# Designs tried in a protein design run: peptides against a protein of PDB entry 3B8E. Part 32

Target 1, 230 residues: chain A of PDB entry 3B8E
Amino acid sequence: PFLIFIIANIPLPLGTVTILCIDLGTDMVPAISLAYEQAESDIMKRQPRNPKTDKLVNEQLISMAYGQIGMIQALGGFFTYFVILAENGFLPIHLLGLRVNWDDRWINDVEDSYGQQWTYEQRKIVEFTCHTPFFVTIVVVQWADLVICKTRRNSVFQQGMKNKILIFGLFEETALAAFLSYCPGMGVALRMYPLKPTWWFCAFPYSLLIFVYDEVRKLIIRRRPGGWVE

## One batch from the design tools (peptide; aimed at target 1 S63 M71 L75 Y213)

Design b1_p18_7_s2 (made by RFdiffusion4, then SolubleMPNN; from b1_p18_7, 17 letters changed)
Fold by OpenDDE base, seed 3:
Structure b1_p18_7_s2 (fold): chain B 230 residues (1-230), chain A 18 residues (1-18)
Amino acid sequence: as target 1 above (230 residues)
Amino acid sequence: LPILELLKKLADEIIEAA
C-alpha cells in the first residue's frame, strides 16, 4: 500500500498505525496457529526432503505467498479504496499525482472529478474514511489466506477445520478488526474513522477468489504431480 | 488495551522518525 502511495502519488490508502495493527495484531495469532495444524494425510507418503539441498522456505513458496496471494490481497484493498474515493467524487484517474496538493494544508480548493472543491479538513476526513475499510478488507481476505495455508496439496475439504487455535485466530483477528472499526475514539487515536457495515462485504469476492484459486491449484497438483504449478 | 497503547506509541515514533 505505501509503495503505491509513493509511486502513484495518490492519497494515503492505509495509515501507518493500521499497517502495524495488521502486522502485529491481526496476523500474529493466525500465523502461530499454523504451527499447530495437523499434518496432511499423505505427508508420510512423500519422500523426506534433502536437508542439504531443500530449504524449508524455497523460491516457489515465496513466489506463491508474496507474488500471488499478496497481490490479490493488495488488489482487494485498493479496490475498496478506489470505490470509497469514487463515491466521494474522486475517480481513480484523478487521484494520480494528486498527493502533493492533497497533503498541502494551505490548499483548500482541491477539485474532485466533478469540479467540487475540497478543503484540507474535508480531504483528510475522506482519506481517514478509507483507512478502516482498507484494513477490514485485508482482514477478510486473510480469512481465506489462512484457511488455504492449512495444506500444501490436500483440499481444505479433505483436511477439515479441526485446528481450534486456527479457529480462535480467525475470531481474534475479526474481533480486533471490529474493535478498531467501531470503538469510539479510534478516529482520533488511530486515524480510523467508523466503518459502514456494508464495507465488510466489499472484500468477500476477493476472499472467495483466493479460496477458489487455491483449491483449483491444489486440484491441479493432485492430478499432475511434478507439474509447473507446484 | 495495553497493546493498542503500545502500537500507538510505536506508530508515533515511526511517524516522527520518518
Scores: peptide ipSAE 0.016, ipTM 0.392, DockQ to the pose 0.021
OpenDDE base, seeds 1, 2, 4, 5: peptide ipSAE 0.000, 0.000, 0.005, 0.011; ipTM 0.323, 0.289, 0.329, 0.341; seed 5 fails the geometry check

Design b1_p18_7_s3 (made by RFdiffusion4, then SolubleMPNN; from b1_p18_7, 18 letters changed)
Fold by OpenDDE base, seed 5:
Structure b1_p18_7_s3 (fold): chain B 230 residues (1-230), chain A 18 residues (1-18)
Amino acid sequence: as target 1 above (230 residues)
Amino acid sequence: LPVLELLKELAKRLIEEA
């Protein structure tokens, strides 16, 4: 998000406080819950790792965790951001390079894609209205991320949802997201204005995409052990 | 690095608003 904000000079899609809530709030309990996950049924059928040649975290796992999944998360957030701004009169192409004028408090006549003029206050309201749905989009996508991290090779349907701490983490993450999104005063305190409940569903296609992608990946690994997908 | 840059930007904005 931040790199696109700098490169494209678009209005800020995700606030600093929102990022801190993700990194320190929503992700901690889910991440800890993975330590309590049951071992995969086939773990003892794998050859022992050579500690001198085999890295504990290989380049493929790094690419999946920080590259591909992170890109899908970012795409989901940006999709929500662009839809909200488009509904308020700012088409995606018009946002390119707009940040300088957008953030200038002395310019009160910034035009949207339809020639409507926006005051600084009005622009900041719509910007902060984007921060909350972007955050919620990340949380909904993180549900899929957490679930796919339960296993390295087996399908989630084979592993099941027996980890009560992981289930608690999903509820805690969701409850925190709802609290930050709808609690009175969050707009002033955290610059997180309340979102329409319909925006929660905007992330579901991306969450499903991550889940399907990982299940297909795991299926390939099961059929072709030692492949480049592992 | 992204968090630090965001904290820096937040700090900058807070200083500008103060």
Scores: peptide ipSAE 0.006, ipTM 0.359, DockQ to the pose 0.024
OpenDDE base, seeds 1, 2, 3, 4: peptide ipSAE 0.000, 0.000, 0.005, 0.000; ipTM 0.292, 0.314, 0.337, 0.305; seed 1 fails the geometry check

Design b1_p18_7_s4 (made by RFdiffusion4, then SolubleMPNN; from b1_p18_7, 16 letters changed)
Fold by OpenDDE base, seed 3:
Structure b1_p18_7_s4 (fold): chain B 230 residues (1-230), chain A 18 residues (1-18)
Amino acid sequence: as target 1 above (230 residues)
Amino acid sequence: LPVLEELVKLALEIIEKA
């Protein structure tokens, strides 16, 4: 999010506080929960890792985590961001390069895509209105990401949802997201304005997409061991 | 939080000047 904010010079899609809440709040318990996941049914049929040559975190894992899943997560968040701004009169094309004028407190006549002028205060309200839905979108997408991370090769349906700590992590991150989104004063304290309940559902297609994508990937790996998709 | 926001603003200003 922040990289695109800098590169495209768009209004800030996700606040720094919300990023910290993701990195330290919503992701911590889920990540720890994976340490308690049951071994895959075929793990003992795999060759042991060579500790001298095989890295625990390899290029393939990094490519999967950041290159594929991370990209889909970012797209989900940005989709929500662009929808909110478009509903407020700012079309995606108009946002390119707008940051400089958007963040200037002395400019009170920034025009939207329809010629409506926006004061600095009005613009900041819209910006902060984007932060909470973007955050919640990431959390909802992370549900799918956490679930798919349970296994490397087996389907989630084969593995099952037996890890109680993982289930607790999903509830914890959701409860934290709800708290940050709806608790009075969060708009002032964290620049996270209250979320309309409908915005929770905007992430669901992306969460489903991640889940389906990974299940298909795992299916291909099972059918073609040692393929390029592995 | 305000300090972090100011640090981010400062970082952005540095990037804009570079």
Scores: peptide ipSAE 0.005, ipTM 0.330, DockQ to the pose 0.029
OpenDDE base, seeds 1, 2, 4, 5: peptide ipSAE 0.000, 0.000, 0.000, 0.008; ipTM 0.300, 0.275, 0.329, 0.359; seed 5 fails the geometry check

Design b1_p18_8 (made by RFdiffusion4; failed a check: the pose's geometry)
Pose (drawn by RFdiffusion4):
Parts: structure tokens; sequence; C-alpha cells
Structure b1_p18_8 (pose): chain A 230 residues (1-230), chain P 18 residues (1-18)
């Protein structure tokens, strides 16, 4: 968001005070939950994990979580950003502009008068909004993530999907997300009431592709055991 | 849209790069 927020002055899609509410507020219990996820094979069958080569965090990881999924998620919430403006003043070709606040009203876009009314408001489309829908969209993509990372080589199919803990936290996350999105008050120091019917399902189209994606690779990693690029 | 497409291509770039 901030990166694009510079390349093309298209208003702060994700908020800072909003970031400190996902890794330190949303994905919390899920990250914990992952720990309770059980085995994946006869473990006591493998040589001790060398320490110099086989690391914990590496390309294999980063490439598959920063340069792969991290992207597909990115579109999703970024896509919702537009819909959150679209059904209000969509600038899929417009937007790209510094939105000052000492001016008050004097400007707008796409047949409007947004000002002191829609200036305290011109932002109420990302503050109380956009950030929020983007926020939720991130959570919404985090579902399939917290299930495609549940396993490291087995289809969630022929593999236990019985992580009582994760499940009851995958909701304890998705729910908090709503309570943090409709919390009558603290919504001030935060975001605002989205349109439940759709101001949620925006990233939903994406969460899927995620689950659908890595699910194939795992099954790809298999059918071809020694494996290639995968 | 253009920015989205550019961003999409950007994503694809990093996807194929990684």
Amino acid sequence: as target 1 above (230 residues)
Amino acid sequence: LFFFVIFFFFVLFFYFFF
C-alpha cells in the first residue's frame, strides 16, 4: 500500500495504525494455532537436520510467502480498495492525487462536491472505510493461508483438518475482525461500519485462488517426488 | 485500471521471479 501510495499518489489504502492490528492483533491466535498442528510423516525416520544447510527461514520459505502468496493476497485487498471507492466515487482511471485538507471542498472528482462535508468525509472512505475493507480483506485472505500453511506437503484432503485449536481461532480471528470493524466507539481511533453483504466478500474471490494455488503445488511436489522448480 | 494492470504485472513479475 505505502509503496504504491508513492508510485501513484492513490490514497493510503492501508493504514499504519491499521497494520498494528493484524500481526499483533488478528493473525495472533492462528500463528499460535499452527503450533498445535500435528505430524506429517514418520519423522523419527530422517537423519538429524543438519544445522549449516537446512535452515528454518530461507528462500524456499520467503519466495513462497513473500514473492508468491504475499502477492496474491496483495491484489485481493488492493482490489477491495477500489470497490470501496468505486461504489462511492470510483477512480479506476482517476484518483491519483494529493488529497489536502486545508482547502476544504474546493476540489473533487467524478461529478461531486466533496469538501468540509465530504472532506471530513473525503477520507471517511478510507479511514472509516477502505482501510477497514482492506483490513477485513486481509483477514479474509488469511483464512486460506492459515490452511495452506497448515500442511507442508499433504493435501488438506488426505491430511488431518482437525486442528481444533486453529479452527476455533480462525473464527476467533474472523470474528474479532468484525468486532473491530463495527465496535461502536473505538471505531474512532479505528475504522468503520462496512456493508456486511459485500464490504466483506471482496477479497473472498481471492482467498480461494490462494487455497487453490498451493494446493496444486503440493500435489505437484508429489506426482513428481524428486521435483523440479516446485 | 491501468495502475491495477501495472500492479498485476508487477505481481506476476515477482511471482515468476521467485

Design b1_p18_8_s1 (made by RFdiffusion4, then SolubleMPNN; from b1_p18_8, 18 letters changed; failed a check: the pose's geometry)
Amino acid sequence: EPVLQLLIELAKKIIEEA

Design b1_p18_8_s2 (made by RFdiffusion4, then SolubleMPNN; from b1_p18_8, 17 letters changed; failed a check: the pose's geometry)
Amino acid sequence: LPVLELLQKLAQEIIEKA

Design b1_p18_8_s3 (made by RFdiffusion4, then SolubleMPNN; from b1_p18_8, 17 letters changed; failed a check: the pose's geometry)
Amino acid sequence: LPVLELLLELAKLIQQLA

Design b1_p18_8_s4 (made by RFdiffusion4, then SolubleMPNN; from b1_p18_8, 18 letters changed; failed a check: the pose's geometry)
Amino acid sequence: DEILKLLEELAEKIIKEA

## One batch from the design tools (peptide; aimed at target 1 F82 A86)

Design b1_p19_1 (made by RFdiffusion4)
Pose (drawn by RFdiffusion4):
Order: sequence, then structure tokens, then C-alpha cells
Structure b1_p19_1 (pose): chain A 230 residues (1-230), chain P 19 residues (1-19)
Amino acid sequence: as target 1 above (230 residues)
Amino acid sequence: VVVFVVIVVVGVVAAVFAL
């Protein structure tokens, strides 16, 4: 968000005070949960994991979580950013502009008068909003992530999907998300009431592609064991 | 330029969806 927030002055889609509420507030119990996820094979069948080569974090990881999924998620919440403005003052060709606040009203876009009324408001579309819908969309994509990373080589199909803990936290996350999105008050130091019917399902189209994606690779990694690029 | 194209595309898709 902040990166694009520079390349094209299209208003702060994700908020800073909003970031400190996902890794340190949302994905919390899921990250923990992952730990309770059980085996994946006869482990005591493999040579000790060498320490110099086989690491913990590496390209194999980063490439598949920063340069792959981390992107598909990105669109999703970025997409919702537009819909959160679209059904209010969409600028899919417009937008791209410094939104000052000492002016008050004197400008707008797409047949409007947004000012002191819609200036304290002109941001209420990202502050109380956008950030929020983007926020939720990130959670919403985090579902399939917290299930495509549940396994490392087996389809969630012929593999246990019985992580009682994860499941009851995947909700204890998705729920908090709502309570943090409708919390009557703290919503001040935070975001605001989104349109439950759709101000949620925006990223939903995406969370899928995620689950659908890596699910194939795993099954790709298999059908071709020695594997190629995958 | 590419980023702008992408933003437009995504934006247009989002606008269409909103309609």
C-alpha cells in the first residue's frame, strides 16, 4: 500500500495503526495454531537435517510466500480498496491525488462537493473505511493461507484437516476481525462499520485462488516427485 | 507505466464489480 501510495498518490489504502493489528493482533493465534499441526510422514526415516544447507527460512520459503502468495493477497485487499471507494466515489481512472485538509471542500472528484462535511468525511472512506475493508480482506485471504501452509506437501484432502486448535482460532481471528470492525467506540482510534453483506466478501474471490493455487503445486510436486521448477 | 496500467485495470474491474 505504502509503496503504491508513492508511485501514484492514490490515498493510503492500508493504515499504519492498522498494520499493528494483523501480525500483532489478527494472525496471532493462527501462527501459534500452526504449531499444533501434526506430522506429515515417517519423520524418523530421514537423515538428520544438516545445518549448513537445509535451513529454516530461505528462497524456497520467501519466494513462495513473499513473491507468490504475498502478491495474490496483495491484489485482493488492493481490489477491495477500490470497491470501498467505487461504491462511494470510484476513481479507477481518477483518484491519484494529494488530499489536503486545510483547504476544506474547495475540491473534489466525480461529481461531488466533498469538503468540511465530506473532508472530515473525504477520509472517512479510508479511515473508518477502506483501511477497514482492506483490513478485513487481508484477514479473509489469511484463511486459505492458514490452510495452504497447514500442509507442506499433502493435499488438505488426503491429509488431516483436524487441527482443532487452528480451526477454533481461524474463527477466533475472523471474528475478532469483525469485533474490531464494529467495536462501538474504539472504532475512533481505529476503523469503522463496513457493509457486512459485501464490505467483507470483496477479498473472498481471492482467498480462493490462493487455496486453489498452492493446492495444485503440492499435487504438482507429487505427480512429478523429483520435481522441476516447483 | 506498468503499475499505472495495473491500477487502472484493477480499478476498472473493481468499478464494474461495484456496479

Design b1_p19_1_s1 (made by RFdiffusion4, then SolubleMPNN; from b1_p19_1, 15 letters changed)
Fold by OpenDDE base, seed 1:
Structure b1_p19_1_s1 (fold): chain B 230 residues (1-230), chain A 19 residues (1-19)
Amino acid sequence: as target 1 above (230 residues)
Amino acid sequence: DEVLKLLREIGELALEYAK
């Protein structure tokens, strides 16, 4: 998000505070939960890896896969961001290069795509209104990410949801997202303004996309052991 | 320090909401 912010010179879609909330609040507990995940049912059936050939390739492939998932997560967040700004009169194309004027407190006549003028305060409210939905989008996408990370090869349906700690992690991150989204004072304290419940659903297609992507990936791995998709 | 402040703020707000 930050790279796109710099490159496109758009208003900041995800604040630093929100990023910290993701890293500390929504990522840690799930990550810990994965440490307690039961061993994959087929792990003992795997042939011994050749440490000279298989390790580097697998690490690169895993890194690429996680990178791709991360990109899908980011796309989900940006989608939500652009939708919110569009609903407030700022079309995506109009946001390009707008950052300088957007962040200038002395400019109180920034026009939206429809010619409406926005004060600095109004713009910042809209900007901060984007932070919460972006965060929520990440959380919703992380549901899928966390679930798919339970296994490398087996389908989630095969491995099941037996890890109570993982379930707790999903609950915790969701509860935190709800808390940060709706608790009074969060707008002032964390620059996270309340969002309409409908915004939670904006991320669902991306969550599903990640889930499907990983299930397909795993299916390919199961069908072609030792393939490049591993 | 910012992280700690954030955590504290979240905690305080949570406590306020729980009252």
Scores: peptide ipSAE 0.006, ipTM 0.299, DockQ to the pose 0.020
OpenDDE base, seeds 2, 3, 4, 5: peptide ipSAE 0.000, 0.000, 0.000, 0.006; ipTM 0.267, 0.293, 0.198, 0.313; seed 3 fails the geometry check

Design b1_p19_1_s2 (made by RFdiffusion4, then SolubleMPNN; from b1_p19_1, 15 letters changed)
Fold by OpenDDE base, seed 5:
Structure b1_p19_1_s2 (fold): chain B 230 residues (1-230), chain A 19 residues (1-19)
Amino acid sequence: as target 1 above (230 residues)
Amino acid sequence: DEILKLLIELGLKALEYAL
């Protein structure tokens, strides 16, 4: 998110507080829950890793985590961001380079894509209105990310949802996201303005995409062991 | 209270630059 903010000079899509809520709030319990996951049925049929030649974090894992799944998550957040700004009169093309004027407190006549002028206060309300839906979008795609992390090779349908701690983690992160989004005073305290309930559904196509993509990947691994997809 | 607010603001800005 921050790299696109710098390169494209767009209004801030995700605030520091929302990032902290993701890293320290919504991701901790889910990550810990994976330690309680049952071993895959084929784990004892795999040869032990050679600690001298085989890195625990390999290029394939980095590509999967940051290059593929992380990119889909970021795209989901940015999609929600662009839709909200477009509904408020700012088309995506108009946002390019707008940050300098957007963040200037002395400019109260920033025009949208339709020639409407926006004060600094109005612009900041719209910006903070984007932060909460972006955060919620990340939480919703994290549901899929957590579920796909249950297994490396087997389908989630083969593994099942027997890990009660993981289920608790999914409810905890969702409850925290709802609390931060709808609790009175969060707009003043955390700059997280309440979102319309419909914004929760904007992330669902991306969560489904992550899930389908990983299930297809795992299917390929099962059919062609030792391929570039492992 | 003002010093604490300033430290929080500086900390948040530093995190914004680090992230």
Scores: peptide ipSAE 0.005, ipTM 0.315, DockQ to the pose 0.022
OpenDDE base, seeds 1, 2, 3, 4: peptide ipSAE 0.000, 0.000, 0.005, 0.000; ipTM 0.273, 0.289, 0.333, 0.254

Design b1_p19_1_s3 (made by RFdiffusion4, then SolubleMPNN; from b1_p19_1, 14 letters changed)
Fold by OpenDDE base, seed 1:
Structure b1_p19_1_s3 (fold): chain B 230 residues (1-230), chain A 19 residues (1-19)
Amino acid sequence: as target 1 above (230 residues)
Amino acid sequence: DEVLELLRKVGLLALEYAK
């Protein structure tokens, strides 16, 4: 998200505070929960890996897979971001290069795609209005990420959802998202303005996409052990 | 704004380093 912010010079889609909330609030507990996940049923059935050849290749492939998932996650956030800004009159194409004027407090006549002028305060409100949905989008996508990370090869349907700590993690991140989205004062304290409940659903297609992607990937791995998709 | 500018600079440097 930040790289696109830099490259496209668009208004900041995800604030630093929001990033911290993701890193500390929504990622930490789930990550810990994975430490308590039961081993895959097939781990002990795997042949010993060749430490010279298989390790580096597998690490690269894992890194690529997580990178791809991360990109899909980011796309979900940006989708929400662009939709919100479009609903407020700023079409995606108009946002390109707008950051400089957007962030200038002395410019109070920044025009949207329809010629409406926006004051600095109004622009910041809409910008901060994007932070919460972006965050929520990340949380919803992280549901899928956390679930798919339970296993390397087995489907989630095979491994199941027996880890109570994982369930707690999902609950915690969701509760945190709800708290940050709806608790009074969060707009002032964290620059996270209230979210319409409908925005929670904007991330669902991307969450599903990640889930399907990983299940397909795992299916391929199960059918073709040692393939390039590991 | 200053923080954002700083972050932008850091991001650009990181991008350059990643090349």
Scores: peptide ipSAE 0.000, ipTM 0.268, DockQ to the pose 0.031
OpenDDE base, seeds 2, 3, 4, 5: peptide ipSAE 0.000, 0.000, 0.000, 0.000; ipTM 0.258, 0.267, 0.188, 0.282

Design b1_p19_1_s4 (made by RFdiffusion4, then SolubleMPNN; from b1_p19_1, 14 letters changed)
Fold by OpenDDE base, seed 5:
Structure b1_p19_1_s4 (fold): chain B 230 residues (1-230), chain A 19 residues (1-19)
Amino acid sequence: as target 1 above (230 residues)
Amino acid sequence: DEVLELLRKVGLEAKRYAE
């Protein structure tokens, strides 16, 4: 997100505080919960790995998979960002290169895509209105990410949802997201302005996409052991 | 180190918004 912000010179889509809340707040309990996940049913049935060859291949493939998932997460956040700005009169094309004028407090006549002039204060309200939905989008997508991380090869439907600590983690991150989004004073303290409840659903297509992507990946692994997808 | 840098940035932003 930050790299796109710099390269495209768009208004800041995700604040530093929200990033910190993701890294420290929403991801800790879920990550710990994975330590309590039951082993896959086929672990003891797998052939011994070659420590010289199989390790390297698997590390590369895992890194690529997580990289791709991260990209889908970012796309979900940016989608929400662009929709909010478009609803406020700023079309995506108009945002390119706008950052310099957007962040200048002395420019109070920045025009949107429809010729409406925006004061610095108004622009910052819109910007901060984007931060919370972006954050929530990440949390919703993280639901899918956490669920798919339960297994490396088996389908989630085969593994089931028996890990109570993981379930607790999902509730914890969701509760934290709701708290940061709707608690009075968060707009002043963290610049996380309240969002309409409908924004929670903006991430669902991307969450589903991650889930489907990983299930397809795992299906390929099960059908073609030792293939390029493993 | 990255977390510490983020905390520093948050602190600076907080000061900026408090002014």
Scores: peptide ipSAE 0.006, ipTM 0.336, DockQ to the pose 0.024
OpenDDE base, seeds 1, 2, 3, 4: peptide ipSAE 0.000, 0.000, 0.000, 0.005; ipTM 0.220, 0.240, 0.196, 0.323; seeds 1, 3 fail the geometry check

Design b1_p19_2 (made by RFdiffusion4)
Pose (drawn by RFdiffusion4):
Structure b1_p19_2 (pose): chain A 230 residues (1-230), chain P 19 residues (1-19)
Amino acid sequence: as target 1 above (230 residues)
Amino acid sequence: VIVVVIVIIGVIAAVYAVV
């Protein structure tokens, strides 16, 4: 968000005070939960994991979580950013502009008068909003992530999907998300009431492609065991 | 290229919002 927030002055889609509420507030229990996820094969069948080569974090990881999924997620929440403005004052060709606040009203876009009323408001579309819908969208994409990373080589199909802990935390996350999105008060130091019917399902189209994506690769990694680029 | 992508996404989002 902040990167694009510079390349094209299209208002702060994700908030800073909003970031410190996902890794340190949302994906918390899920990250923990992952730990309780059980085996994946006859482990005591493999040579000891060498320490110099086979690492923990590496390209294999980063490429598949920063350069792959980290992107597909990105669109999703970025997409929701527009819909959160679109059904309010969409600028899919417009927007791109410094939104000052000492002016008050004197400007707007797409047939409007947004000012002191819609200036304290002109931002209430990202502050109380956008950030929120983007926030939730991130959580919403985090579902399929917290299930495509549940396994490392087996389809969640012929593989246990019985992580009692994860499941009951995948909700204990998605729920908190709502309580953090409708919390009557602290919503001040935070975001605001989104339109439950849709101000949620926005990233929903995406969470899927995620689950659908890596699910194939795993099954790709298999049908071709020695594997190629995958 | 990035701007074009943003426009595309924006148009898609606008279409979605209309629907």

Design b1_p19_2_s1 (made by RFdiffusion4, then SolubleMPNN; from b1_p19_2, 16 letters changed)
Fold by OpenDDE base, seed 5:
Structure b1_p19_2_s1 (fold): chain B 230 residues (1-230), chain A 19 residues (1-19)
Amino acid sequence: as target 1 above (230 residues)
Amino acid sequence: DVLKLLEELGLLAYKLALE
């Protein structure tokens, strides 16, 4: 998100406070929960790996796969951001390079894509209105990310959802997201304005995509042991 | 191909959000 903000000079899609809420609030408990995940059911059936060759190759491939998942997550967030701004009259192309004027408090006549003028205060309200839905989008996508991280090779359906701590983590991050989104005063305290409940569903296709992507990847690994997709 | 799929999914999500 920050890289695109800097490169494209768009209005800030995700505030620093919201990022901190993701990193410290919603991601930490789920990440810890993975430490308690049971070993894959087939671990004892696997041949011993070569610690010098197989480990390094597998780590690189896993890192690449998770990097791709991270890109999908970012795309989901940016999609939500652009949709909200478009609904408020700012088309994606118009946002390119707009940040300088957007953030200037002395400019009160920034035009949208339809020629409507926006005061500084109005612009900031719209910007902050994007932060909460972006945050929620990330949380929803993280559901899939957390679930797929349960295993390296086995399907989630083979591994099952036996980790109660992981399940708790999913509920916790969701509850926290709801709290931050709808609790009175969060707009003042965190600049997180409440969002319409329908925005929660905006991220679901991306979560499904991540899930399907990883399941297909794992399926390929199972069918072609020692392949470059591992 | 993935980008096209993401675009289609995005459009679908947008439609769902408007309902």
Scores: peptide ipSAE 0.008, ipTM 0.330, DockQ to the pose 0.179
OpenDDE base, seeds 1, 2, 3, 4: peptide ipSAE 0.006, 0.000, 0.000, 0.000; ipTM 0.315, 0.261, 0.326, 0.257

Design b1_p19_2_s2 (made by RFdiffusion4, then SolubleMPNN; from b1_p19_2, 14 letters changed)
Fold by OpenDDE base, seed 5:
Structure b1_p19_2_s2 (fold): chain B 230 residues (1-230), chain A 19 residues (1-19)
Amino acid sequence: as target 1 above (230 residues)
Amino acid sequence: EILELLREIGEEALKKALE
């Protein structure tokens, strides 16, 4: 998100506070919950890792964690961001290069895609209105991310959802997201303005995409052990 | 409307607490 903010010079899509809430709030309990996940049924059938040649975290795992899944998460967040701004009169093409004028408090006549002029205060309200839905989008996508991390090869349907701590983690991150989104005063304290409940559904296609993508990946691994997808 | 009202109340309370 930050790289796109710099390269495209668009209004800030995700605030610093929301980033901290993700890193410290929503990700911690889910990550701990994975330590209590049951081993895959085939784990004892795998050959032991060669400590001299095999890395614990191989390039394929890094590509999955930071490349593919991270990009889908970012796309989901940016989709929500662009939809909100478009509904407020700012089409995606118009946002390119707009940041300089957007962040200037002395410019009170920034025009949207339809010629409407926006004051600095109005622009910041719209910007902060984007931060919360972007955050919620990440949380919804993290549901799928956490679930797919339960297994390396087996389908989630084969593994099941028996880890009560993981289930608690899903509820915790969702409750935290709801608290930060709808608690009175969060707009002033954290610059997280409340969002319409309909925005929670904006991320669902991306969450589903992650889930389907990983299930297909795991299916390929099961059918072709030692392939490029493992 | 209810969420907006709650927001206004919360913001006012927070302002008073910071004063």
Scores: peptide ipSAE 0.010, ipTM 0.302, DockQ to the pose 0.019
OpenDDE base, seeds 1, 2, 3, 4: peptide ipSAE 0.000, 0.000, 0.000, 0.005; ipTM 0.259, 0.266, 0.249, 0.256

Design b1_p19_2_s3 (made by RFdiffusion4, then SolubleMPNN; from b1_p19_2, 14 letters changed)
Fold by OpenDDE base, seed 4:
Structure b1_p19_2_s3 (fold): chain B 230 residues (1-230), chain A 19 residues (1-19)
Amino acid sequence: as target 1 above (230 residues)
Amino acid sequence: SVLELLREIGLLALEYAKR
């Protein structure tokens, strides 16, 4: 998300606080769950598989999968961002390169895609309106990631413990999202304005996309054991 | 590397917030 912000010079799609909340709040529990999963898999895989090659393959696969999922998550967030800005008169094409003028306090006549002039204050309201939905979109997409992790064909017992950690992570993430979205004062303190309930659903197509992607990936792995997708 | 990236993003964000 931040890379696209830098590269495209678009208005900031996600606030720093929301980024921190994602990184510390939402990603930490999944990371811990993965660490436990790896630890449990290492304990159970005490059978003489060549530990170097199998670990490397598994780490690469995990890294690729998470990298790809992360890209889809980012796309979901940006989709929500662009939808919100488009609804407020800023089409995606118009946002390219707009950051400099957008962030300038002295420019009070930034035009939207329809020629409407926006004051600095109005622009910042719209920007901050994007922060919460972007965050929530990431959370909803992460739900799909958690579900994907749950559906991994690991042994039923390993799925059980992982399932508890994943479920806890899902609740924590959801609770954090609800807190940040609806707690009074978050608009002032965190630059996160209240989320319209409809925006919770904006991420669902991307959650579905992640789910489909993972199922396709799993299907490919099943059909081509030892392939590049493994 | 990801943590470093996050740190850099955090620092950039802090700098941005101070502006």
Scores: peptide ipSAE 0.008, ipTM 0.268, DockQ to the pose 0.029
OpenDDE base, seeds 1, 2, 3, 5: peptide ipSAE 0.000, 0.007, 0.000, 0.007; ipTM 0.256, 0.277, 0.241, 0.293

